# Peptides against a protein of PDB entry 5VVV, part 58

Target 1, 276 residues: chain A of PDB entry 5VVV
Amino acid sequence: FLCGVVEGFYGRPWVMEQRKELFRRLQKWELNTYLYAPKDDYKHRMFWREMYSVEEAEQLMTLISAAREYEIEFIYAISPGLDITFSNPKEVSTLKRKLDQVSQFGCRSFALLFDDIDHNMCAADKEVFSSFAHAQVSITNEIYQYLGEPETFLFCPTEYCGTFCYPNVSQSPYLRTVGEKLLPGIEVLWTGPKVVSKEIPVESIEEVSKIIKRAPVIWDNIHANDYDQKRLFLGPYKGRSTELIPRLKGVLTNPNCEFEANYVAIHTLATWYKSN
Target 2, 276 residues: chain A of PDB entry 5VVV as posed
Amino acid sequence: FLCGVVEGFYGRPWVMEQRKELFRRLQKWELNTYLYAPKDDYKHRMFWREMYSVEEAEQLMTLISAAREYEIEFIYAISPGLDITFSNPKEVSTLKRKLDQVSQFGCRSFALLFDNIDHNMCAADKEVFSSFAHAQVSITNEIYQYLGEPETFLFCPTEYCGTFCYPNVSQSPYLRTVGEKLLPGIEVLWTGPKVVSKEIPVESIEEVSKIIKRAPVIWDNIHANDYDQKRLFLGPYKGRSTELIPRLKGVLTNPNCEFEANYVAIHTLATWYKSN

## One batch from the design tools (peptide; aimed at target 1 Y10 L82 Y160 V195)

Design b2_p24_8 (made by RFdiffusion4)
Pose (drawn by RFdiffusion4):
Structure b2_p24_8 (pose): chain A 276 residues (1-276), chain P 24 residues (1-24)
Amino acid sequence: as target 2 above (276 residues)
Amino acid sequence: ADEDNEKKIEFEEEKLEEELETLE
């Protein structure tokens, strides 16, 4: 069961030294996972096709090392959604070559994120693929095979919370396609009824497990402050029923950008991780 | 809470527009 932090916000990402202290903290409080997905670390999203330079690679390896040294599982995320051409094979291959490079840093766990992308496709893609959801699942599956079908592997859908489902959660062509075609070994990230969920009703998640055909992994935006300059969140982890742990694969908290402000955010996530 | 959600959506839309413009 996956529990911990996703560094998944817009803005100045954390540095290696902050992530070491993060791992030591996740361990002192018995959490198991860290998802690396900062939106503005350019090679994660904006220039996803680009390989890490020599010194960048030294940094990532040293990072994946301290993750084992503290036994925190490290999941690496990549976001090709902005401009990838799903049908073109050169494009599919560059993704593997990039995911290969990181595999050789010590990385066993991977994620493909597709949040916040223009919903339609290029002229070339609309031929080979029936729908937008078809294209993503095809690549996500093909990639899931190539890496030797890894232990933990996440998929973040374009429709990743209740508000964002067209027309509703239950009868959505995008969501229908995912639960049926996406492989049973691939996890699905979900964010609650809204992007920043005030509460997560047990009925809403049971409802979601209907179409996704899985217990989804929560990308929790409760303490995220990247969207309002004046705002900071030092409150407890709240509005999440303890009765949810049995029904979910996990909860990764996407916290404040200011690293040291995240003490309460992670500790309260940790106490609640107990109690179920 | 509703205002926070609206602000987050608006922020994400704006960032997407900036990213697409940069790719042009």

Design b2_p24_8_s1 (made by RFdiffusion4, then SolubleMPNN; from b2_p24_8, 10 letters changed)
Fold by OpenDDE base, seed 2:
Structure b2_p24_8_s1 (fold): chain B 276 residues (1-276), chain A 24 residues (1-24)
Amino acid sequence: as target 1 above (276 residues)
Amino acid sequence: WDELNEQAIKFEKERLEKELEKLK
């Protein structure tokens, strides 16, 4: 069961010292996972093709080593979906080289994220793939296999919550394709009924699990505040029954941008997890 | 919470538009 934090917000990413402090806290609270997915890290999303510099590499190596020291699984995410051409072998090879570099830093867990992108494929991809889901699954499976089928590999769908499913969760052709064609060893991230979900009912998890043919990992935006910097979400992790735990592969909270504001959010997640 | 969800969706859309414009 993956339980911890996804740094998945827009805005200024956490600094290395904050991330190291996070790992210390996660260990102390018996959480086990950190997903690196800061939207404003340019080499994660907008300039995903760009290799890390020597200095950046040293920082990431140090960070990954720190995660290992605290027995936190470091999952490196990349979000190529803004402008990738799925059918272009050069793009696929570029993605492979980028993940190879990160693997050299000691990273063993990875994620491909297709959240918050345009739903339209380019003309070249339309000639090769039957749908956007087919294109995403194809590259995800290929990368997963290329990396030697790592123990933890995550996929974030474009339809990552109920509201974004067309026509709905249970009848989504996109999610059906993901469920049927995504390799079974790849985990699927899910945010719940909404982008920001007050509650995540058990029935909603059963519904999505059926179509994706696996238990999801929750990307939980209950404490996310990047969309409104006038607000800090300081309340406890709630609206998620502990009955979800045996029905999930994990829960990763995407909390407030302000690192210092997240004590209650993360601590109460830990309490929730251990209460099962 | 419905308001929060709508704000989040709006924000993500606006951010995506800005990113796509920058990548042109």
Scores: peptide ipSAE 0.703, ipTM 0.961, DockQ to the pose 0.926
OpenDDE base, seeds 1, 3, 4, 5: peptide ipSAE 0.691, 0.682, 0.691, 0.687; ipTM 0.959, 0.957, 0.958, 0.958

Design b2_p24_8_s2 (made by RFdiffusion4, then SolubleMPNN; from b2_p24_8, 13 letters changed)
Fold by OpenDDE base, seed 1:
Structure b2_p24_8_s2 (fold): chain B 276 residues (1-276), chain A 24 residues (1-24)
Amino acid sequence: as target 1 above (276 residues)
Amino acid sequence: WDELNKKAVEFMKKRLKEELAALK
């Protein structure tokens, strides 16, 4: 069971010292996972093709080593979906080289994210792939196999919540393709019925699990504030029954942008997890 | 919470538009 934090917000990323402090807190609270997915890290999303510099490499190696020291699984995410051409072998090879670099930093767990992107493929991809889901699954499976089928590999769908599914969760051709064709060792991220879900009912998890043919990992936006930084979400982790735990592969909270505001969010997630 | 979710969706759409404009 993956339980911890995803740094998945828009806005100023956390500094390396904040991330190391996070690992110390996660260990203290008996949580086990950190997902590196800061939207405004240029080499994560907008300029995903660019290799890390020598200085950036040293920082990431130090960060990954710190996660290992605190027994936290470090998952490196990349979001190529803004402008990747899925049918171009050169684009696939560029993605492979980027993940090889991160693997050399000591990273062993990875995520490929297709959240918050346009649903339309380019003309070249439309000639090769039957749908956007087929293109995404093809590259995801190829990357997963290329990396030697790592123990933890995550996929974030473009339809990552109930309200983004067309026509709905149970009848989505996109999610059906993901469920049928995504290799079984790849985990699927999900935010619940909505992007920001007040509640995540058990029945809603059973519904999505049926179509994707696996238990999801929750990317939980209950404490996210990137969309309204005039608000701080300081309340406890709630609206999630403990009956969800045996029906999930994990829960990763995407909390407030302000690192110092997240004590209650993370501590109460830990209490919830331990109550099983 | 419906208002919060609406704000989140609007924010993500805005950011995506800005990102796509910067890549052209």
Scores: peptide ipSAE 0.679, ipTM 0.957, DockQ to the pose 0.854
OpenDDE base, seeds 2, 3, 4, 5: peptide ipSAE 0.665, 0.663, 0.666, 0.677; ipTM 0.958, 0.955, 0.955, 0.957

Design b2_p24_8_s3 (made by RFdiffusion4, then SolubleMPNN; from b2_p24_8, 10 letters changed)
Fold by OpenDDE base, seed 2:
Structure b2_p24_8_s3 (fold): chain B 276 residues (1-276), chain A 24 residues (1-24)
Amino acid sequence: as target 1 above (276 residues)
Amino acid sequence: WDELNKKAIEFLKKKLEEELAKLK
């Protein structure tokens, strides 16, 4: 069971010292996972093709080593979906080389994210793939296999919550394709009924689990505030029954952008997890 | 929460537009 934090917000990413402090807190609270997915880290998303510099590499190696020291699984995410051409072997090769570099930093867990992107494929991809889901699954499976089928590999769908499913969760052709064609060893991220879910009912998890053919990992935006600079959610992790725990592969909270504001958010997630 | 979700969706759309504009 993956339980911890995803740094998955827009805005200024956390500094390395904040991330190290996070790992210390996660260990202390018996949480086990950090997903690196800061939207405004250019080499994660907008300039995903660019290799890390020597200086950036040293920082990431140090960060990954710190995660290991605190027994936190460091998952490196990349979000190539803004402008990748899925059918172009050079693009696939570029993605492989980027993840090879990160593997050299000591990273063993990875994620491919296709959240918050345009649904339209380019003309070249339309000639090769039957749908956007087919393109995403194809590259995800290939990368997963290329990396030697790591123990932890995550996929974030474009339809990552109920609101984004067409026509709905249970009838989504996109999610059906993901469920049927994504390799079984790849975990699927899910946010719940909405982008910011007040509650995640058990029935909603059963519904999505059926179509994706696996228990999801929750990307939980309950404490997210990047979308509203006036919001600072200092309340507890709530609206998730502990009955969800046996039906999930994990829960990763995407909390407030302000690192110092997240004590209650993360601590109460830990309490929730240990209450099972 | 409905208002929060509306704001979140609007924000994500705006961010995507900004990102795509920078990539051109």
Scores: peptide ipSAE 0.686, ipTM 0.961, DockQ to the pose 0.803
OpenDDE base, seeds 1, 3, 4, 5: peptide ipSAE 0.035, 0.654, 0.682, 0.036; ipTM 0.619, 0.952, 0.958, 0.631

Design b2_p24_8_s4 (made by RFdiffusion4, then SolubleMPNN; from b2_p24_8, 12 letters changed)
Fold by OpenDDE base, seed 1:
Structure b2_p24_8_s4 (fold): chain B 276 residues (1-276), chain A 24 residues (1-24)
Amino acid sequence: as target 1 above (276 residues)
Amino acid sequence: WDELNEQAIAFLKKRLEEELAKLK
């Protein structure tokens, strides 16, 4: 069961010292996972093709080593979906080289994210793939196999919540393709019925699990504030029955942008997890 | 919470538009 934090917000990314402090807190509270997915880190999303510099490499190696020291699983995410051409072998090779570099830093867990992107494929991809889901699954499976089928590999769908599913969760052709064609060893991220879900009912998890043919990992936006930084979400982790735990592969909270504001969010997640 | 969710969706759409504009 993956339980911890995803740094998955828009806004200024956390600095390396904050991330190391997070690992200390996660270990102390008996949580086990950190997902690196900062939207405004250019080499994560907008400039995903760009290799890390020598200085950036040293920082990431140090960060990954720190995660290992505190027994936290470090998952490196990349979001190529803004402008990747799925049918272009050079683009696939570029993605492979980028993840090879991160593997050299000591990283063993990875995520490929297709959240918050345009739903339309380019003309070249339409000639090769029958749908957007087929294109995404194809590259995800290829990357997963190329990396030697790592123990932890995550996929974030473009339809990552109930309200983004067309026509709905149970009848979504996109999610059906993901469920049928995504390799079974790849985990699927999900935010619940909504982007920001007040509640995540058990029945909603059963519904999505059926179509994707696996238990999801919750990307939980209950404490996210990137969409309105005038607000701080300081309340406890709630609206999630502990009955969800045996029906999930994990829960990763995407909390407030302000690192210092997340004590209650993370601590109460830990309490919730331990109550099972 | 419905309002918060709608604000989040509007924000994500705006950010995507800004990102796509920078890449063109």
Scores: peptide ipSAE 0.728, ipTM 0.965, DockQ to the pose 0.829
OpenDDE base, seeds 2, 3, 4, 5: peptide ipSAE 0.721, 0.720, 0.727, 0.660; ipTM 0.967, 0.964, 0.965, 0.953

## One batch from the design tools (peptide; aimed at target 1 Y10 F164 V195)

Design b2_p25_1 (made by RFdiffusion4)
Pose (drawn by RFdiffusion4):
Structure b2_p25_1 (pose): chain A 276 residues (1-276), chain P 25 residues (1-25)
Amino acid sequence: as target 2 above (276 residues)
Amino acid sequence: EEEEELHEKHEKAKEFYQEQAREDT
């Protein structure tokens, strides 16, 4: 069961030294996972096709090391959603070559995120693929095979919370396609009824497990402050029923951008991780 | 040119996210 932090916000990402202290904290409080997905670390999203330079690679390996040294599972995320051409094989190949490079840093766990992308396709894609959801699942599956079908592997759908489902959660062509076509070994990230969920009703998640055909992994935006300059969140982890742990694969908290402000955010996530 | 177009797509996605998050709170 996956529990911990996703560094998944817009803005100045954390540095290696902050992530070491993060791992030591996750262990002192018995959490198991860290998802690397900062939106503005350029090679994660904006230049996803680009390989890490020599010194960048030294950094990532030293990072994946301290993750094993503290036994925190490290999941690497990549976001091709902005401009990838799903049908073109050169494009599919560059994604593998990039995911290969990181596999050789010590990385076993991977994620493909597709949040916040323009919902329609290029002229070339609309031929080979029936719908937008078809294209993503095809690549996500193809990639899931290539890496030797890894232990933990996450998929973040374009429709990733209740508000964002067209027309509703239950009868959505995008969501319908995912639950049926996406492989049973691939996890699905979900964010609650809204992007920043005030509460997560047990009925809403049970409802979601209907169409996704899985217990989804929560990308929790409760303490995220990347959207309002004046705002900071030092409150407890709240509005999440303890009765949810049995029904979910995991909860990764996307916290405040200021690293040291995240003490309460992670500790309260940790205490609640107990009690179920 | 291609990099400018990609930058615009990124900023648009960021602005949309921030607007939606503010409405949720």

Design b2_p25_1_s1 (made by RFdiffusion4, then SolubleMPNN; from b2_p25_1, 14 letters changed)
Fold by OpenDDE base, seed 2:
Structure b2_p25_1_s1 (fold): chain B 276 residues (1-276), chain A 25 residues (1-25)
Amino acid sequence: as target 1 above (276 residues)
Amino acid sequence: MELEKLKKKYEESKEKYRKKALEDL
């Protein structure tokens, strides 16, 4: 069971010292996972093709080593979906080389994220792939196999919550393709009924699990505030029954941008997880 | 892709997320 934090917000990423302090807190609270997905890291999303510099490499190696010291699984995410051409072998090879570099830093767990992108394929991809889901699954499977089928590999769908599914969760052709074609060793991220879900009912997890053919990992936006800089979410982790735990592969909270605001959010997630 | 077009796509995706998250509150 993956339980911890995703740094998955828009806005200023956490500094390396905040991330190291996070790992110490996660270990202390018996949480086990950190997903590196800061949307404003240019080399994660906007400039995903760019290799890390020597200085950035040293920082990431130090961060990954710190995660290992605290027994925290460090998952490196990349979000190529803004401008990747899925059918272009040069794009696939560029993605492979980027993940090879991160693997050299000592990373063993990875994620491909297709959140917050347009559903439209370019003309070249339309000639090769039957749908956007087929294009995403193809590259995800190829990368997963290229990396030697790592123990933890995550996929974030473009339809990552109930309100993004067309026409709905159980009838989505996109999620059907993901469920049918995504390799079974790849985990699927899910956010619940909404982008910000006040509640995640058991029935909603059973519905999505049926179509994706696996238990999801929750990307939980309950404490996310990147959409409104005037709000802080200081309340406890709630609106998730403990009956979800046996029906999930994990829960990763995407908390407030302000690192110091997240004590209650993360601590109460840990209490919730240990209550099962 | 031109830098300005990429930046525009990033901002449009961010704004779409932001609007949807605010509707969910």
Scores: peptide ipSAE 0.709, ipTM 0.961, DockQ to the pose 0.831
OpenDDE base, seeds 1, 3, 4, 5: peptide ipSAE 0.705, 0.690, 0.701, 0.702; ipTM 0.959, 0.952, 0.955, 0.958; seed 4 fails the geometry check

Design b2_p25_1_s2 (made by RFdiffusion4, then SolubleMPNN; from b2_p25_1, 13 letters changed)
Fold by OpenDDE base, seed 2:
Structure b2_p25_1_s2 (fold): chain B 276 residues (1-276), chain A 25 residues (1-25)
Amino acid sequence: as target 1 above (276 residues)
Amino acid sequence: DELEKLKKKYEEAKEKYFKEALEDL
């Protein structure tokens, strides 16, 4: 069971010292996972093709080493979906080289994220793939196999919550393709019925699990505030029955951008997880 | 041109996420 934090918000990423402090807190609370997915890290999303510099490499190696010291699984995410051409072998090779570099930093767990992108494929991809889901699954499976089938590999769908599913969760051709074609060792991220889900009913997890053919990892936006700089979400982790725990592969909270605001959010997630 | 298109795609997707998140509150 993956339980911890995803740094998955828009806005200024956390500094390395904040991330190290997070690992210390996660260990103290018996949480086990950090997903590196800061949307405004240029080399994560907008400039995903760019290799890390020597200085950035040293920082990431130090961060990954710190995660290991605190027994936190460091999952490196990349979000190539803004402008990748899935059918172009050069794009696939560029993605492979980027993940090879991160593997050299000592990273062993990875994620491919296709959240917050347009559903339209380019003309070249339409000639090769029958749908957007087929293109995403193809590259995800290829990368997963190329990396030697790492123990933890995550996929974030473009339809990552109920409100983004067309026509709905149980009838989505996109999610059906993901469920049928994504290799079984790849975990699927899910946000619940909505982008910000006040509640995640058990029945909603059973519904999505059926179509994706696996228990999801929750990317939980309950404490996310990147969309409203005037709000801080200081309340406890709630609206998730403990009956979800045996039906999930994990829960990763995407919390407030303000690092120090997250004490209650993360601590109460840990209490919730231990209550099972 | 390509950088401007990329920036536009990023911003449009961000705005869509922000809108949906705000509607969920």
Scores: peptide ipSAE 0.707, ipTM 0.965, DockQ to the pose 0.910
OpenDDE base, seeds 1, 3, 4, 5: peptide ipSAE 0.656, 0.661, 0.699, 0.666; ipTM 0.951, 0.955, 0.962, 0.955; seed 3 fails the geometry check

Design b2_p25_1_s3 (made by RFdiffusion4, then SolubleMPNN; from b2_p25_1, 12 letters changed)
Fold by OpenDDE base, seed 1:
Structure b2_p25_1_s3 (fold): chain B 276 residues (1-276), chain A 25 residues (1-25)
Amino acid sequence: as target 1 above (276 residues)
Amino acid sequence: MELEKLLEKYKKAKERYKKIALEDL
């Protein structure tokens, strides 16, 4: 069971010292996972093709080593979906080389994210792939296999919540393709019925699990505030039954951008997890 | 042009997310 934090917000990424402090807190609270997915890290999303500099590499190696010291699984995410051409072998090879670099930093767990992108393929991709889901699954499977089938590999669908599914979760052709074609060792990220799910009913997890043919990992936006700079979410982790735990592969909270605001969010997630 | 297009895609995606997330509250 993956339980911890995803740094998955828009806005200023956390500094390395905050991330190390996070790992210390995660260990202390018996949480086990950190997903590196800061949307405003240029080499994560907008400039996903760009290799890390020597200085950036040293920082990431230090961060990954710190995660290991605290027994925290460091998952490196990349979000190529803004401008990748899925049918272009050069794009695939560029993605491979980027993940090879991160593997050399000592990273062993990875995520490929297709959140917050247009549901459209370019003309070249339309000639090769029958749907956007087929294109995403193809590259995800290829990357997963290329990396030697790492123990933890996450996929974030473009339809990552109930409200994004057309016509609905159980009938989504996109999620059907993901469920049928995504290799079984790849985990699927999900935010619940909504982008910011006030509640995640058990039935909603059963519904999505059926179509994706696996238990999801919750990317939980309950404490996310990157959409409103005037709000801080200081309340407890709530609206998730402990009955979800046996039905999930994990829960990763995407908390407030303000690192210092997240004590209650993360501590109460840990309490929730240990209450089962 | 290509950088501007990429920046615009990023901004549009971010604003779409922000709008939806606010509507979810």
Scores: peptide ipSAE 0.729, ipTM 0.961, DockQ to the pose 0.921
OpenDDE base, seeds 2, 3, 4, 5: peptide ipSAE 0.720, 0.718, 0.729, 0.725; ipTM 0.964, 0.961, 0.964, 0.963; seed 4 fails the geometry check

Design b2_p25_1_s4 (made by RFdiffusion4, then SolubleMPNN; from b2_p25_1, 12 letters changed)
Fold by OpenDDE base, seed 1:
Structure b2_p25_1_s4 (fold): chain B 276 residues (1-276), chain A 25 residues (1-25)
Amino acid sequence: as target 1 above (276 residues)
Amino acid sequence: SELEKLKEKFEKSKKKYFEIARKDL
C-alpha cells in the first residue's frame, strides 16, 4: 500500500530542504511514499525532453539518497502530454533517455502522467492509433518494459476522475481501453468522483476498479490549494471511509502549496491509514 | 513561435484545471 505525498500542484515547487524535511516527517508518521510531480518544474512538464544539468543531477541524486535514508519510496513522474507525438519513435527514444538519466540518479520507481491535456491526437497519431487511450497505453507499456518492469510504475489517465469520464466511469471507452490494454503491473492514479473530491464513496472505487481492472492509487486533492491560493486547507483528512484501504493500492495526498501549512493534512492521513 | 504555442497550451490547461477545481468546492 502506497501512502504519502504527491508534490503535484501548480505554482512554486518545494525547495530541496523542504522535501528532505517532508521525508523525515513521512518516516516519523510511518508513511512510505513521495511522488515528485511539480507542474511548474520545466523538465517535468513543459520541457520534458530536456536532460538535467550537472547541478540539477547532483540535487536530484542527493534528494533520492535522502528519501532512501528515511525509507521513503521516491517516485519520479514525467508529464510529456502537452506536445508529445506518440507515433514518433524519436519522441519515445527521447523519453527513454530522460528516464535513463533519472535511473542513473538511483531512482527505481516512475510515473507517466497524462493529466491536464487536450483529449485530441495530432494527425500523425490518428493514422497510427485508434484512440487517444491506445496511444497513451502503447507508450506507457513500452516505457514500463524498457525500464525492466520496475516494482512501482504509475499511470495518470487524462480521465483521472468521475466528472472527466464520457459518458460516465463505467461506460468510458477511454478507461475501458486503459483497463484492457495497460499492463497489469502498472498502477492507475485516480482523484475520485471529482478533481477535488469532498467525499470518495466505496461504491465509486468499486465502479472505477471494475473498468480499469485493478485497485487505483488515489491522488487526493482534498488539501490542494493551487487553484485558490487565497485559501489554506488546514482541516483533517476526512470524507474517506477506512473501508477504502483494502480496495486501494494507495493514497498520495496533493496538499497546500505552502509547505508549512501541511502538518495537519499529512498527520491526519497517517492516522487514517493506521486506523485499519 | 513554437515556444509561445507551448506556453499557451500550458497556461490554458492550468486555467481549465483551476476553473474545474474551484467548482468542486
Scores: peptide ipSAE 0.728, ipTM 0.968, DockQ to the pose 0.894
OpenDDE base, seeds 2, 3, 4, 5: peptide ipSAE 0.727, 0.718, 0.726, 0.725; ipTM 0.969, 0.966, 0.968, 0.968

Design b2_p25_2 (made by RFdiffusion4)
Pose (drawn by RFdiffusion4):
Structure b2_p25_2 (pose): chain A 276 residues (1-276), chain P 25 residues (1-25)
Amino acid sequence: as target 2 above (276 residues)
Amino acid sequence: SERLEEAEEKAEMEREEYAEMVHEE
């Protein structure tokens, strides 16, 4: 069961030294996972096709090392959603070559994120693929095979919270396609009824497990502050029923950008991780 | 560089759109 932090916000990402202290903290409080997905670390999203330079690679390996040294599972995320051409094979291949490079840093766990992308396709893609959801699942599956079908592997859908489902959660062509075609070994990230959920009703998640055909992994935006300059969140982890732990694969908290402000955010996530 | 400047402008735009979206909710 996956529990911990996702560094998945817009803005100045954390540095290696902050992530080491993060791993030591996750262990002192018994959490198991860290998802690397900072939006503005350019090679994660903006320039996803680009390989890490030599010194960048030294940094990622030293990072994946301290993750094992503290026994925090490290999941690497990549976001091709902005401009990838799903049908073109050279494009699919560059994704593998990039995911290969990171596999050789010590990385076993991977994620493909597709949040916040223009919902329609290029002229070339609309032929080979029936719908937008078809294209993502095809690549996500093909990639899931290539890496030797890894232990934990996450998929973040374009429709990743209740508000974002067209027309509703239950009868959505995009969501229908995912639950049926996406492989049973691939986890699905979900964010609650809204992007920043005030509460997560047990009925809403049971409802979601309907169409996804899985217990989804929560990308929790409760303490995220990347959207309002004036705002910071030092409150407790709240509005999440303890009765949820049995129904979910995990909860990864996407916290404040200021690293040291995240003490309460992670500790309260940790105490609640107990009690179920 | 010009290429990195363009990428920075795009990243700022995406972040602003995201902030607006959350404020609407």

